# Designs tried in a protein design run: peptides against a protein of PDB entry 3V4L. Part 44

Target 1, 386 residues: chain A of PDB entry 3V4L
Amino acid sequence: GQPLAKDKVALLIGNMSYWEHPKLKAPLVDVYELTNLLRQLDFKVVSLLDLTEYEMCNAVDEFLLLLDKGVYGLLYYAGHGYENFGNSFMVPVDAPNPYRSENCLCVQNILKLMQEKETGLNVFLLDMCRKRNDYDDTIPILDALKVTANIVFGYATCQGAEAFEIQHSGLANGIFMKFLKDRLLEDKKITVLLDEVAEDMGKCHLTKGRQALEIRSSLSEKRALTDPVQGAPCSAEALVRNLQWAKAHELPESMCLKFQCGVHIQLGFAAEFSNVMIIYTSIVHKPPEIIMCDAYVTDFPLDLDIDPKHANKGTPEETGSYLVSKDLPKHCLYTRLSSLQKLKEHLIFTVCLSYQYSGLEDTVEEKQEVNVGKPLIAKLDMHRGL

## One batch from the design tools (peptide; aimed at target 1 L24 D30 A78 H80)

Design b2_p18_1_s4 (made by RFdiffusion4, then SolubleMPNN; from b2_p18_1, 12 letters changed)
Fold by OpenDDE base, seed 3:
Structure b2_p18_1_s4 (fold): chain B 386 residues (1-386), chain A 18 residues (1-18)
Amino acid sequence: as target 1 above (386 residues)
Amino acid sequence: AEQEYIDELKRKGLIVPM
């Protein structure tokens, strides 16, 4: 019979905004497009941008809580990385220069923990450099992996080689994701799918002789990303897993705020990623005596590091939100919260209505505090150890 | 030759190693 997945769970990490290393751009588009494709494949997807070491560890721990016997686990990483002694290291955004294994996440350690969960399939898609880090002479003492015959690695480049981002003036995929996305929905054994992606990359004049997909697999079964999820959550564990994932993806409900002047504001929320949310405000009712009014959001929690210069923009693109801008309502003010993983408390902020009456020169302000609880990934309390 | 060309592309900021 066709293999069945007990469930399908994916963690996607895109690191771009490095503190001490060159900034990347491709992970933004790559994580977003891969999220949408994996959702079409019935994956429960957690998508995270720009994680610190601590935040990456917590994201992996939460991902491992979603794994169980016969569950398909997929980890995608796009960002800086290295490979020492056949061990792959993902570099967090706060990693020092030079970074070492103590500042990075070892993929083989994650694989060990996934094997302890008795997963049905373990897929690693690593869009990072595989060059040796000569500043890290640490020989990792890894415990012997179990022979589970369900492991697939897709490396964006060969062992000892670099992966490259092509710098475009606009948004573009990385090289690996550009070819992967065109094949990902195919009902094929995952190793066959990746082999076709490798052939497509090999035909490209940009990548030829510079970057080639490497596939490492022990997969003995005909498992595909298209494999159907075993029907309705019949177990207590499956219900818990579904609830845990749902918590990390719950948006605040849209609110209608009413001010004393009689202005009504619609406050809305949109998810760009599991840790990135757009807030938008619109005037839905204005008394005729009010000639001008704008609704600004302010007084955000300090943990979010929100620069007021980037808040309350007339377009989503001016906030740095290019991917979801088509799905957002028009004629709003937009604010992008890009670090929801940093939220320790409830998201409390102020909606400030600035308005002018006909025949008065002075602007009047009314303020209303809004508590939306913990949005998206902030429900997982990824900070409890800081 | 090929490495020198990659290094030139890096120096021009046309490619960034990941």
Scores: peptide ipSAE 0.301, ipTM 0.813, DockQ to the pose 0.398
OpenDDE base, seeds 1, 2, 4, 5: peptide ipSAE 0.291, 0.289, 0.296, 0.223; ipTM 0.809, 0.811, 0.816, 0.736

Design b2_p18_2 (made by RFdiffusion4)
Pose (drawn by RFdiffusion4):
Structure b2_p18_2 (pose): chain A 386 residues (1-386), chain P 18 residues (1-18)
Amino acid sequence: as target 1 above (386 residues)
Amino acid sequence: STLEELTEFLENTKLVPR
C-alpha cells in the first residue's frame, strides 16, 4: 500500500571552474537550491562544487558508503557532459582539451555500484549536455545491469542535445532547475512528477526546440522522493550510517581569541556546501591603550590554494559566497574557503593582528596560529589509505 | 526608459549550453 524508504541519501555535484573548458555559473546556485529542497524531503545530502576526476571518484565512494538495502539513492550532476555509445559522462574540472572517457566518470558505472548495495530507488538527475565527444575513441564495454525496476533518469536534455543555463548578471540559473524547483516537493511518483516537469519545461521560450527533458525509467513501484523513512533507526547498521553522515557536516566551534596585547577576536564559521566553509573575524574587545587595529587571516594550507581576492573581505558576497549578509552575522571580515576536499592535512591558519598604540607611529604585528581540525567533508578523509 | 531597460537586460543576459 505505502512504499517505504530505509533512508534517503543524495549526492549533488556542481562543476563550474573548468581548467581547459568554458567556465559555468548556474551550477553553484542550482546545487544550493536542490540541497535545500532535498533536505525538506528529509534527505541526507552531500553538496560539492568544482571537483577533479580524482575528487569526483571519492565523492561517489563516500555516497556509496551511505547506501544500503532499501535506501533511496539520488545523484544530481550539473556541469559539462557528453554521451557516447549509449553512455553518459560527467566531465570533471581537471579535464584536458581534448578529453576522453578515461578523463570522465561514467554514470552507468555509478548505477551498477548502487545496485550492488540493494538500494530501493536509484534516481539520476543529469543537468548536462548530451552530445558526441568525437575525440573519444574508447568504448567502455560495460557489464549488463541487473534488472531491479527502481532506476529513474531525469536527463535535462535529450541525446545529441544541449542543456542550457541563463547567465543573467546577478544570480544565474539552470533551465532544468527553473522547472524542477517548483515541482520537486510534490507527493507524486518520481516518474509522474518528472513528466509533469517535462510539460512545464516545454512552456519555456528560451529553450524551445533546443532542450527538452528526457525521462528513462524501469521503476515498477509507486515510489516517490516524499516516501517516509523507517521511523526509529534502532538498528546497529542504521546507527553507523547516521554517524558517517554527521562526520561530514561538522563545523568548527565559534571561538574567541585572546591576544597578548589584551585584544579579543571572535572567530565564526559558516557552512555553504560540504566542500565550502566561510570564516569571519570580529574585533570583540580591545584595551584603551590601543585604538588602531585590523584582524586579518593568512597562512592557509597550500593544498586549499586560497586566492587573496576571496579572503578578508568586508561582506560575504565579495568572497563569491552564495550566502548573503542577512544570513551571516554583520560587520566582520568574511573569508571563503572552498575546496575542502583538497585538505589532507589539519586546518591551520594564522589570525594576524596589525595594531597601533596611543601616541606612537610604529605598527605592531601579533600573529596567533589557529587549528580548526578537519571541517565538514575534510573529516571524511577522502585521501585515506595507500 | 522601458526600451533602455530592456536593452540593458538583453545585454546582461546570455543563454549558455552546459

Design b2_p18_2_s1 (made by RFdiffusion4, then SolubleMPNN; from b2_p18_2, 12 letters changed)
Fold by OpenDDE base, seed 3:
Order: sequence, then structure tokens, then C-alpha cells
Structure b2_p18_2_s1 (fold): chain B 386 residues (1-386), chain A 18 residues (1-18)
Amino acid sequence: as target 1 above (386 residues)
Amino acid sequence: EEEELEEKLKKETKLVPM
């Protein structure tokens, strides 16, 4: 019979906004495209951009809490990385220059922890460089991996080689994701699917002799990403997993704010990623005596590090939101919250209505405080240890 | 036309190491 997954869980990390390293662009689009594809495959997807070392550790810990016997686990990483002694290291955005293994997440340590969960399938998709880091001579003492025969690594490049992004017209895609996305929905054994992706990459004249996909697998069973999830959650652990994932993906409800002047504002929320949310405001009612009015959001928690110059934009694209702009309502003011993982408390902010009466030159302001609780990933309290 | 578009695409395409 076709294998059944007890559940399917994916963690996608895209690091691009490095502090001490060259900034990347591809992880933004690649994490978004892969998130949408894995959701069509009934994966519970956590998608995170620009994580520090501490935030990456907590994201992995929360991912491991979603894993259990017969669950399919997929980890995707796009960003800077290296490979020493056959161990893959993912580089956080706050990593020093030069970075070492102590500043990075070892993928083989994550694999060990996934094997302890008795997972049905472990897939690693690593869209990073695999060059040796000559500044790190640390030989990690890894415990011996169990023989679980359920492991698949898809490396975007060969050992000792670079992975590349293709930059065009201000956007970029990773070469690996460019070919992976076209096949990811195919009902094939995951190793066969990745082999076909490797053949497609091998036809690309841009990367020929520079980048080639490497597949490392011990997968003894015919498992696919298309394998159906086992029906209604029958275990207490499955219910806990579903609740934990649902918390990380719950948007605030849209609000209708009423000001004393009689203006009504619609406040809405959209998810770009598990840690990235767009706030939008629109005027839904204006008294005829008010000639002009705008609704600005301000007074955000300091932990979010929101530059007011990038808030309250007339388009989603002016906030840096290029991916969800088609799904957003038009004629709003837009604000992008890109670091929801940093939120320690409830998201409290002010809606400021600036308006002018007919025949008065002076602008009037009314303010209303809004508490939307903990949106998206902020519900997981990834900062409780700081 | 297609070859000039491919050559323009090749010249404008920057491969950046990840």
C-alpha cells in the first residue's frame, strides 16, 4: 500500500539580512514559493526569515516538538553555510566574521534529535554553500546516528562547492529552488524526484560545472512528499501538535475602529511568513464635514525595531512586501512587521487618525490603542529565555 | 531575437554565491 504519514511538518528558514556577511536576496522568494507548495502537500509549514543563532535554536526546538513517531519532518534552509568533515552548518544572521561551529547550527545534530522522535521520514533541503570553513578546525564529536533508513539530504551544491542565487530585475531565486519548485508536487519517491531535479539543473548552461545537486539518502521505503496524512488525529500528541502549529499561524482578527469624529477605520492583518505580518488600514466611513483623513499606525513595541520611515506606505511594495501584494486590499496604508519572533509581549500599537474639517486649516488628531495579542510565531514565546 | 534576448539575459544575470 502507499505509505501514510502520521503528520507532515516543515521548518523553512531563509537568512538574507546578515550583519557581518554579504546580504542575500533569494531566500525571501525561495522560502515563500516552497511554503506555498508544501501547504498544497498538506504540510504544517513554519516559515521564518532572518533568524539570529538563538532564534534559530528555538525554531528548531519548536519544530522538534511537532515531530513524533511516523511524522514526516522537512527542514529547508536557504542562506550562508559551510561543510566541515561532512557536517553541514547553517549560519545565523548575527554570526560573527569569521563564524565558527559554536556560532552555527549543525544539521547532523538536528538529524540526531529527529531520529530520537522516531520520525517516518527526515528530509533536509540545504540551499547553502558547502565550502570548508578554514577558520573552524573544530571536529564536532557527533554521537553515532541510528540506522533509521528514512533520511534524505538534498544539497543545492556538491561538497566543497558554492550554491548560487540568480539576481534579475531586483529579485533573486536560488538555482536549487528554481528547479525544485517545478517537480515538488510530483507523486514520486523523494529521492527519484530529487534525481530528476538534479538532471534539470544539469541542463542549465548558467551553472554547468559550477553547481550540481547532491543527493545523500538511506531511504529504504518508497516515501513521497505527496504521501497522505493519516486521517483524524486519534492521539493526544497529534492534537497537541495541531494546536501548537495552529497557534503559530493565527492572525489577529480584522477590527473596525470608531473615532469620536465619526470616522470608521478597518484594521486588517495578513501573513507573509510565520514571523512577517502586514498591517493595513482603510477608511470605511468618513463624515462629509471631514475633507481629508489618514489612519497611521505608530507606537509599536521597541523589540520589533520598526523604522517609522518604512511604516504607513501607500503600497505593500514600498514596505518591502512583494509576494503578498496581490492578496491585499487596495487603497490602504501598509506596514510590514518583519521580526515577530522578537515580540516578548502582546502586540500593542496606536492607530492615529489625522483629519481636517471643511473650512478649518488645522489638522486634528485622534489616537486609539490597539491590542492584538501575540500574532503568528510570537505565540510560541521564542524569547522566553532572554 | 531569441538569441539576443538570451545574450541580454546572460549579461544581466549575476550569479551570487550563497
Scores: peptide ipSAE 0.304, ipTM 0.734, DockQ to the pose 0.621
OpenDDE base, seeds 1, 2, 4, 5: peptide ipSAE 0.296, 0.277, 0.278, 0.296; ipTM 0.735, 0.723, 0.732, 0.728

Design b2_p18_2_s2 (made by RFdiffusion4, then SolubleMPNN; from b2_p18_2, 13 letters changed)
Fold by OpenDDE base, seed 5:
Structure b2_p18_2_s2 (fold): chain B 386 residues (1-386), chain A 18 residues (1-18)
Amino acid sequence: as target 1 above (386 residues)
Amino acid sequence: AAAAAAAAAAAATKLVPM
């Protein structure tokens, strides 16, 4: 019969905003595009941007809680990385310069933990450099991996080489994602799909002789990303997994705020990523005696590091949201919360209405505090231990 | 009418290591 997945779960990490290393651009678009494709493949996708070492560890731990016997697990990483002694290291945004294995996440350690879950398929898509780090002489003592015959690595580059992003006229893509996205929906064994991506990438004149896809696999079965999920969650574990994923993707409900002056504001929420939310406000009713009014969001939790200069913008693009702007309501003020994983408490903020009456020069202000609980990834408390 | 050939400056494709 056709292979069945018990479920399908993906963790996508895109690190760009490094503190001590060159900033990247491709991971933003690559994580977004891959998220949308994996959702069409019925994956439960957690998508995270710009994680610290601690936040990456917690994201992996939460991902491992979604894994179980016969579940398909996919890890995608785009960012800085290196390979020492056949071990792949993902570099967090807070990694020192130079970084070492102690500052980074070892992919083979994650694989070990996935094998303990008795997963049906383990896919690693690593869009990172594979050069040796000469500042790290640590030989990781890894425990022996189990022979599970269900492992696939797609490396964006060959051993000892660099992976590249293409920067052209604004948005960048990784070379790997540029070719992967065109084939990802194909009903093929995952190793056959990746081999076709390798052939397509091998035709790229920009990276010829500089970057080549490497496939490392022990996959003994015909497993595809298109494999159907086994029907309704009949197990308690499948229900728990579905609830845990749903927690990480729950948006606040849209609110209608009513001010004493008779102005009504619609407050809405949209997810860009599992840790990135757009807040938008619009004036939906204004009394005729009020000539001008504006609705601002302010007083955010300090843990979110919200720069007021980037809040309350007339377009999503002015907040740095270029990808979801088409799906957002028009004619709002927009604020992007890009670090929801840092939120320790409930998201409490103020909606400030500034307005003028006809025939009065003085501006009047009314304020309402809004508590929306823990949105998206903030429900997983990824900060617990800081 | 001078057809100003807008030389679309082909923004140089830059490869950046990841």
Scores: peptide ipSAE 0.346, ipTM 0.683, DockQ to the pose 0.531
OpenDDE base, seeds 1, 2, 3, 4: peptide ipSAE 0.345, 0.325, 0.336, 0.323; ipTM 0.683, 0.686, 0.683, 0.686

Design b2_p18_2_s3 (made by RFdiffusion4, then SolubleMPNN; from b2_p18_2, 11 letters changed)
Fold by OpenDDE base, seed 3:
Structure b2_p18_2_s3 (fold): chain B 386 residues (1-386), chain A 18 residues (1-18)
Amino acid sequence: as target 1 above (386 residues)
Amino acid sequence: DLEELLKKLAAETKLVPM
């Protein structure tokens, strides 16, 4: 029969906004496109952008809590990386220049921990460079991996080679994701699917002799990403896993705010990623004596590092949100919260209504504080140890 | 022309290492 997954869990990390390294662009689109495809495959997807070393460690720990016997685990990473002595290192956004293994996450360490969970399938999709880091001669003393015959690595490039993004008209896609997305929904053994992606990428004249997909597999069974999840969660562990994932993906409920002047505002929320949320405000009722009114959001928690210059935009695109803009209501003011993993407290902010009465030159302001609790990934309290 | 558009698209396409 077709193999059954006990559950399917994916962690997707896209690092772009490096502090001491060249900024990337492709991970934004690639993580978003892969998230939507894996959701169609009944994966529980955690999608995270621009993580520090500490935040990446915590994201991996939370991912490992979602893993158990017979669960399919998928880790995708897009960002800077290197490979020393057959060990792959993912580079956090706060990594120093030069970075070393002590500043980076070793994929083989994550694999070891996944093997301890007795997972049904371990898939690593690594969209990063695989050049040697000559500044790090550390040989990781890794314990011997178990022979589990359920491991698949898809490397965007060959050992010692670079991975590339294609930048066009201000957008970028990784070359690996460009070809992977066209095949990902196919009901095929994951290694066969990746071989077809490798063939498709090999026909691309842009990457010929520069980048080629490498597949490493010990997978002895005919497992696919399309493999159905075993029916209703009957175990306590499956219920806990479902609740933990649901917490990390719960948006705040839309609110209707009423001001003393009689203006009513709709406050709404949309998820772009597990750590990225769009807040939008709209005027739903205005008294006729009020000629102009705008509803701004302000006074965000300092941990979110919200630049007021990028808040309260007339379009989602002006906030840096290009992906979910079609699903957002029109004629709002939009604010993008891109660092929800940093939120230690409840998301408390102020809605400021600025308005003008007919026949008065002066602008009047009314303010309401709003508490929406911990949105999305902030419910996992990734920073509880600091 | 489609060929000029394709040439312009190809000239505007940059490969950036990740």
Scores: peptide ipSAE 0.300, ipTM 0.702, DockQ to the pose 0.703
OpenDDE base, seeds 1, 2, 4, 5: peptide ipSAE 0.288, 0.284, 0.268, 0.294; ipTM 0.697, 0.702, 0.667, 0.703

Design b2_p18_2_s4 (made by RFdiffusion4, then SolubleMPNN; from b2_p18_2, 11 letters changed)
Fold by OpenDDE base, seed 5:
Structure b2_p18_2_s4 (fold): chain B 386 residues (1-386), chain A 18 residues (1-18)
Amino acid sequence: as target 1 above (386 residues)
Amino acid sequence: EEEEKEAEEKAKTKLVPM
C-alpha cells in the first residue's frame, strides 16, 4: 500500500541579516516559496527568519515537540554554514566572527533528537556552504546515530564547496531552491525527486564546476513528501500537536476601532512568516466635518526593536514586505513586525488617530491602546528560559 | 534582441556565496 504519514511537520529557517557576516538575500524568497509548497503537501510549517543562536535552539526544541512516532519531519535551512569532519553547522545571525561550533547548531545533533521521536521520515535540506571552518578545530563527539533507515539529506552543494544565491534586480534565489521548487510537488520517492533536482542543477551553466547537489540517504522505504496524512487525529498526542501548531499560526482577529470624533479604523493583521507579521490600518468611516485623518500605530514593546522610521508606510514594499503585498488590502498604512520570537509579553500597541476639522487649523489626536495577545510564534513562549 | 537581453541579464546576475 502507499505509505501513510501520522502527520507532516516542517521547520524552515532563513538567516540573512547577519551581524558580523555578509548579508544574504535568497533565504527570504526561498523560505517563503518552500512554505507555500509544503503547505500544499499538507505539512504543518513553521517558517522563521533571522534567528539568534538562542532562538534557533528554541525553534528546534519546539519543532521536536511536534514530532512523534510515524510523523514526517522536514528541516530546511538557508544561510551561512560550514562542515567540519562530516558534521554540518548552521550559523545564527548573532554568531561572532570567526564563528565556532559552540556558536552554531549541529544538524547531526538535531537528527539524533529526531530519531528519539521515532519519526516516519527525516528530511534535511541544507542550503548553505560546506567549506571547512579553519578557525574551529573542535572534533564534535557525536553519539552514534540509530539505524532508523528513514534519513535523507539534500545538500545544496558538495563537501568542501560553496552554495550560491543568484542576485538579480534586487531579488535573490538560492540555486538549490530554484530547482527544488519545480519538482517538490511530484509524487516520487524523496531520493528520486532530489536526484532529478541534481540533474537539473547540473545543467545550470552558472554553477557548473562550483556547486553540485549531494544526496545522502539511508531511506529503505518508498517515502514521498506527497504521502497522505493518516486520517482524523484520534490520539491525544495528535490533538496536542495540532493545537501547538495552531497556536504558532493564529493571527489576531481584525478589529474595527471607533474614535470619539466618529472616525472608524479597520486594524488588520497578515502573516508573512511565523515570526513576521504585517499590521495594516485603514480609515473605513470619516465624518464629513473631518477634512483629513491618519491612523498611526505606535508604542510597540521594546523587545520588538521597531524603528518608528520604518513603521506606518504607504506601501508594504516600503516596510520590506515584497512577498505578501499582493494579498494585502490597498490604501492602508503598513507596519512590519519582523521579530515576533522576541516578544515576551502580549503585543500591546497604540493606535493614534491624527485629524483636522473643517475650519480649524489645529490637528487633534485621539489614542486607543490595543492588546492582540501573543500573535503567531510568540504563543510558543520561546523565551521562557531567560 | 532576446540574446542581448539574456546577455544583459547574465551580466547583471551575481553569484554570492551563502
Scores: peptide ipSAE 0.323, ipTM 0.738, DockQ to the pose 0.694
OpenDDE base, seeds 1, 2, 3, 4: peptide ipSAE 0.302, 0.293, 0.317, 0.292; ipTM 0.729, 0.729, 0.735, 0.725

Design b2_p18_3 (made by RFdiffusion4)
Pose (drawn by RFdiffusion4):
Structure b2_p18_3 (pose): chain A 386 residues (1-386), chain P 18 residues (1-18)
Amino acid sequence: as target 1 above (386 residues)
Amino acid sequence: SPPPTSSLVSREAVLPPH
């Protein structure tokens, strides 16, 4: 009568800043939006931006670790894609020009690994182009799929076609997400809902005849993204899964820093994506003997490759964050730490204080080191092992 | 005439000619 989910897990990857290929803009916004919608449907969501090939492989491994028998698994990719010989490929940011299947992730490979974990539902939302990579000489000769009647595909475009994004100077949106976001929360069967999305997508003027939604499904059960999760987890296997999930969305505690000169610096942290964290520095207290002072953040782990133009900015928008000043506490210095999947080490940076005493010209520098551990996805140790 | 304020962009990767 009623189909049930042991758990609902989602992996969302949005690639924008390609090294050898045109940079995209809508992936960040679309990924942010799909996480919020999927969380309302009670999904364990992993949100990641600008992953290399190696990094993309690890995200799949962490996602597969969160899937067991009866778990609804969902994969959303927004970025560059190509389709050769019946296989769909997601292109990582580190991809060379020209690129091949070896440089890319085959979705079919990911699907087989999910079937090995006895998942109740396999939903793939591929928001990417589907043309031939004429430079790809290799044909993977992949093994046949087990007939499981739970595979669902939401291709943003058809084979040999392109998926489009509207790059309006402001926010920038994807076409698939413009029509998906208004319908995703419906209690319809996943295949029916995706077809209703395909109808509204045809009413699109910007893309008519260039992009159409393609649905491929084996699903023989009235399963939906709104189906309920098996109430009390109470199983030992179910507990290990909730810990593994919580292990990735840990944020450092908002600490207060005391300086030898009697100045207090409040240090705040904000989550944007599992891959993205925002630090803010507020000067909470200073003694009367000091009037002039500015707090600034430096000495980040080189693995993160933090550009100076994204750090110590008056507002969060100036760092490139999707989060806005109404979401983040007012008046601090905001700094954006994207690329946490690059952190093998522990997070150590210096909160540097440049200040001046009453009646003196000289400028005094007081540097204090801060170790915040492994925030968010860095805690998963994706680089672990030999 | 006013200039365009937005553009429709493919998510196709551009490759070099052969």

Design b2_p18_3_s1 (made by RFdiffusion4, then SolubleMPNN; from b2_p18_3, 9 letters changed)
Fold by OpenDDE base, seed 1:
Structure b2_p18_3_s1 (fold): chain B 386 residues (1-386), chain A 18 residues (1-18)
Amino acid sequence: as target 1 above (386 residues)
Amino acid sequence: APPPTFEVVSTAAELPAK
């Protein structure tokens, strides 16, 4: 019979905005496009950008809570990384220079924990460099892995080699994602799919002799990312998993704010990633005696580190939101909240209406506080360990 | 127009020289 997944869960991490290392560009597009493809494959996808060590650990822990017997688990990482003694290390954005294994997440440790969950399939897609870090002399003594015969690694590059991105004047994928995205929806055994991606990447003149896909697999069964999810959640654990995932993707409801001057503002929310939300404001009603009015968002929680210079932009692109701009309403002011994982409390902020009456020189301001609760990933309380 | 020159950039971190 066709293999069934009990459920399908993916964690996608894209690290770009490193503190002590070169900034990357491709992970933004790669995580976004992969998220959309995996959603078409009925994956529950958590997508996170720019995580610290602590935030990455918590994201992995929350991902592991979504895993259970017969669940397909997929971990994608795009960012800086290294490989020492066959152990792959994902580098958080706050990693020091030089970094060590103690500052990084070991993929093989995550694999061990996934094996404890009795998963149906474990897929790792590692879009990072695999050079040795000569500053890390640690030989990790990994416990013996269980013989689960359900593991697939897709490494964007060979052992000891670099991964590359294509820098252009516009948005571009990393080289691995560029070829992966064209085949990801194919109903093929995951190793066969990755072999075809490897062949396509091997034809690329830009990376020939610089980067090649490496596949490492113990997968004994014909399992595909297209494998159907087993029907209605039959277990309490499956219901909890569905609820936990739904919480991490729940947007605040759009609201209409009414000001004393008679101006009505629509406040709306859009998810770019599980930790990235766009707030948009629009004037939906204006009295004719008001000649000009603007609705600004301000007074965000300090934990979000929102620079007011990047808030309240006339376009999504001016906020750094290039991917969801087509799905956003036009003629708004836009603000991008890129660090929702840092939110410890409810998202409370101020909507400030600045307006001018016909025949008055002075601008008038009205303010309204808005509480939208915990949006998206902030509902998981990734900080509960502090 | 000249073909778009794609710059292929390594995602390697620059670690200090030992």
Scores: peptide ipSAE 0.232, ipTM 0.742, DockQ to the pose 0.715
OpenDDE base, seeds 2, 3, 4, 5: peptide ipSAE 0.230, 0.018, 0.029, 0.016; ipTM 0.737, 0.611, 0.567, 0.593; seed 4 fails the geometry check

Design b2_p18_3_s2 (made by RFdiffusion4, then SolubleMPNN; from b2_p18_3, 9 letters changed)
Fold by OpenDDE base, seed 3:
Structure b2_p18_3_s2 (fold): chain B 386 residues (1-386), chain A 18 residues (1-18)
Amino acid sequence: as target 1 above (386 residues)
Amino acid sequence: APPPTFEVVSTAPVLPAK
């Protein structure tokens, strides 16, 4: 019979905005496109950009809570990384220069914890460099992995080699994701699918002799990402997992704000990632005596590190939102909240209406405070340990 | 239009010279 997954869960991390390291570009597009593909494969996907060490640890812990016996777990990482002694280290955005293993997440430690969950399949897709870090002299004493015969690693590059992205004036994938995305929906054993991706990458003149996909697998069964999820959640654990995932993806409801001047504003929300939300405002009603009016969002929680210079833009693209802009309503002011994982409390902010009456030179302001609760990933309380 | 000049850039971190 066709293999069944008890459930399918993916954690996707894209680190780009490094503090002490070169900024990347590809992880933005790669995480977004992979999220959409894995959702078509009935994966529960948590997608996170620009995580600190602490935030990455918490994201992995929350991911491990979604795993259980016979669940398919997929971890994707795009960012800086290194490999020492066959151990893969994902580099957080706050990692020092130079970084060490103590500043980074070891993928093989995550694999150990996934094996304790008795997962049905463990897939790691590592879009990072695999050069040795000569500043890290630590030999990881990893506990012996269990013999589970359900592990697949897809490394974007060979051991000791670099991974590459295509930089141009627009959005581009990393080299690995460019080829992976064309095959990911195929009903094939995951190792066979990755072998075809390796062949496609190997035909590319840009990567020939620079980057090659490496596949490491102990997968003894014919498991595919297309394998159907076992029917309705029959266990209490499956219900908890579904609820936990649903919390991390619940947007605030759209609101209609009414100001004393008679202006009505629509406030709307869109998810770009599990930790990235676009707020948009539009004037839906204006009295004829008001000649000009704009609805700005301000007074955000300090934990979100919102630069007012990037808020209240006339286009989503001016906020740094290039991916969801097609699905957003036009003629709004847009604000991108890129760090929802930092939100400890409810998202409370001010909507400021600035307007002018016909025949008055002075601009008038009215303000309303808005509480939208905990949006998206902020519902997981990733900060419960601080 | 000239073909879009795309540059293949390494995602390797720039570590200090030892």
Scores: peptide ipSAE 0.201, ipTM 0.724, DockQ to the pose 0.724
OpenDDE base, seeds 1, 2, 4, 5: peptide ipSAE 0.191, 0.172, 0.178, 0.195; ipTM 0.716, 0.708, 0.709, 0.714

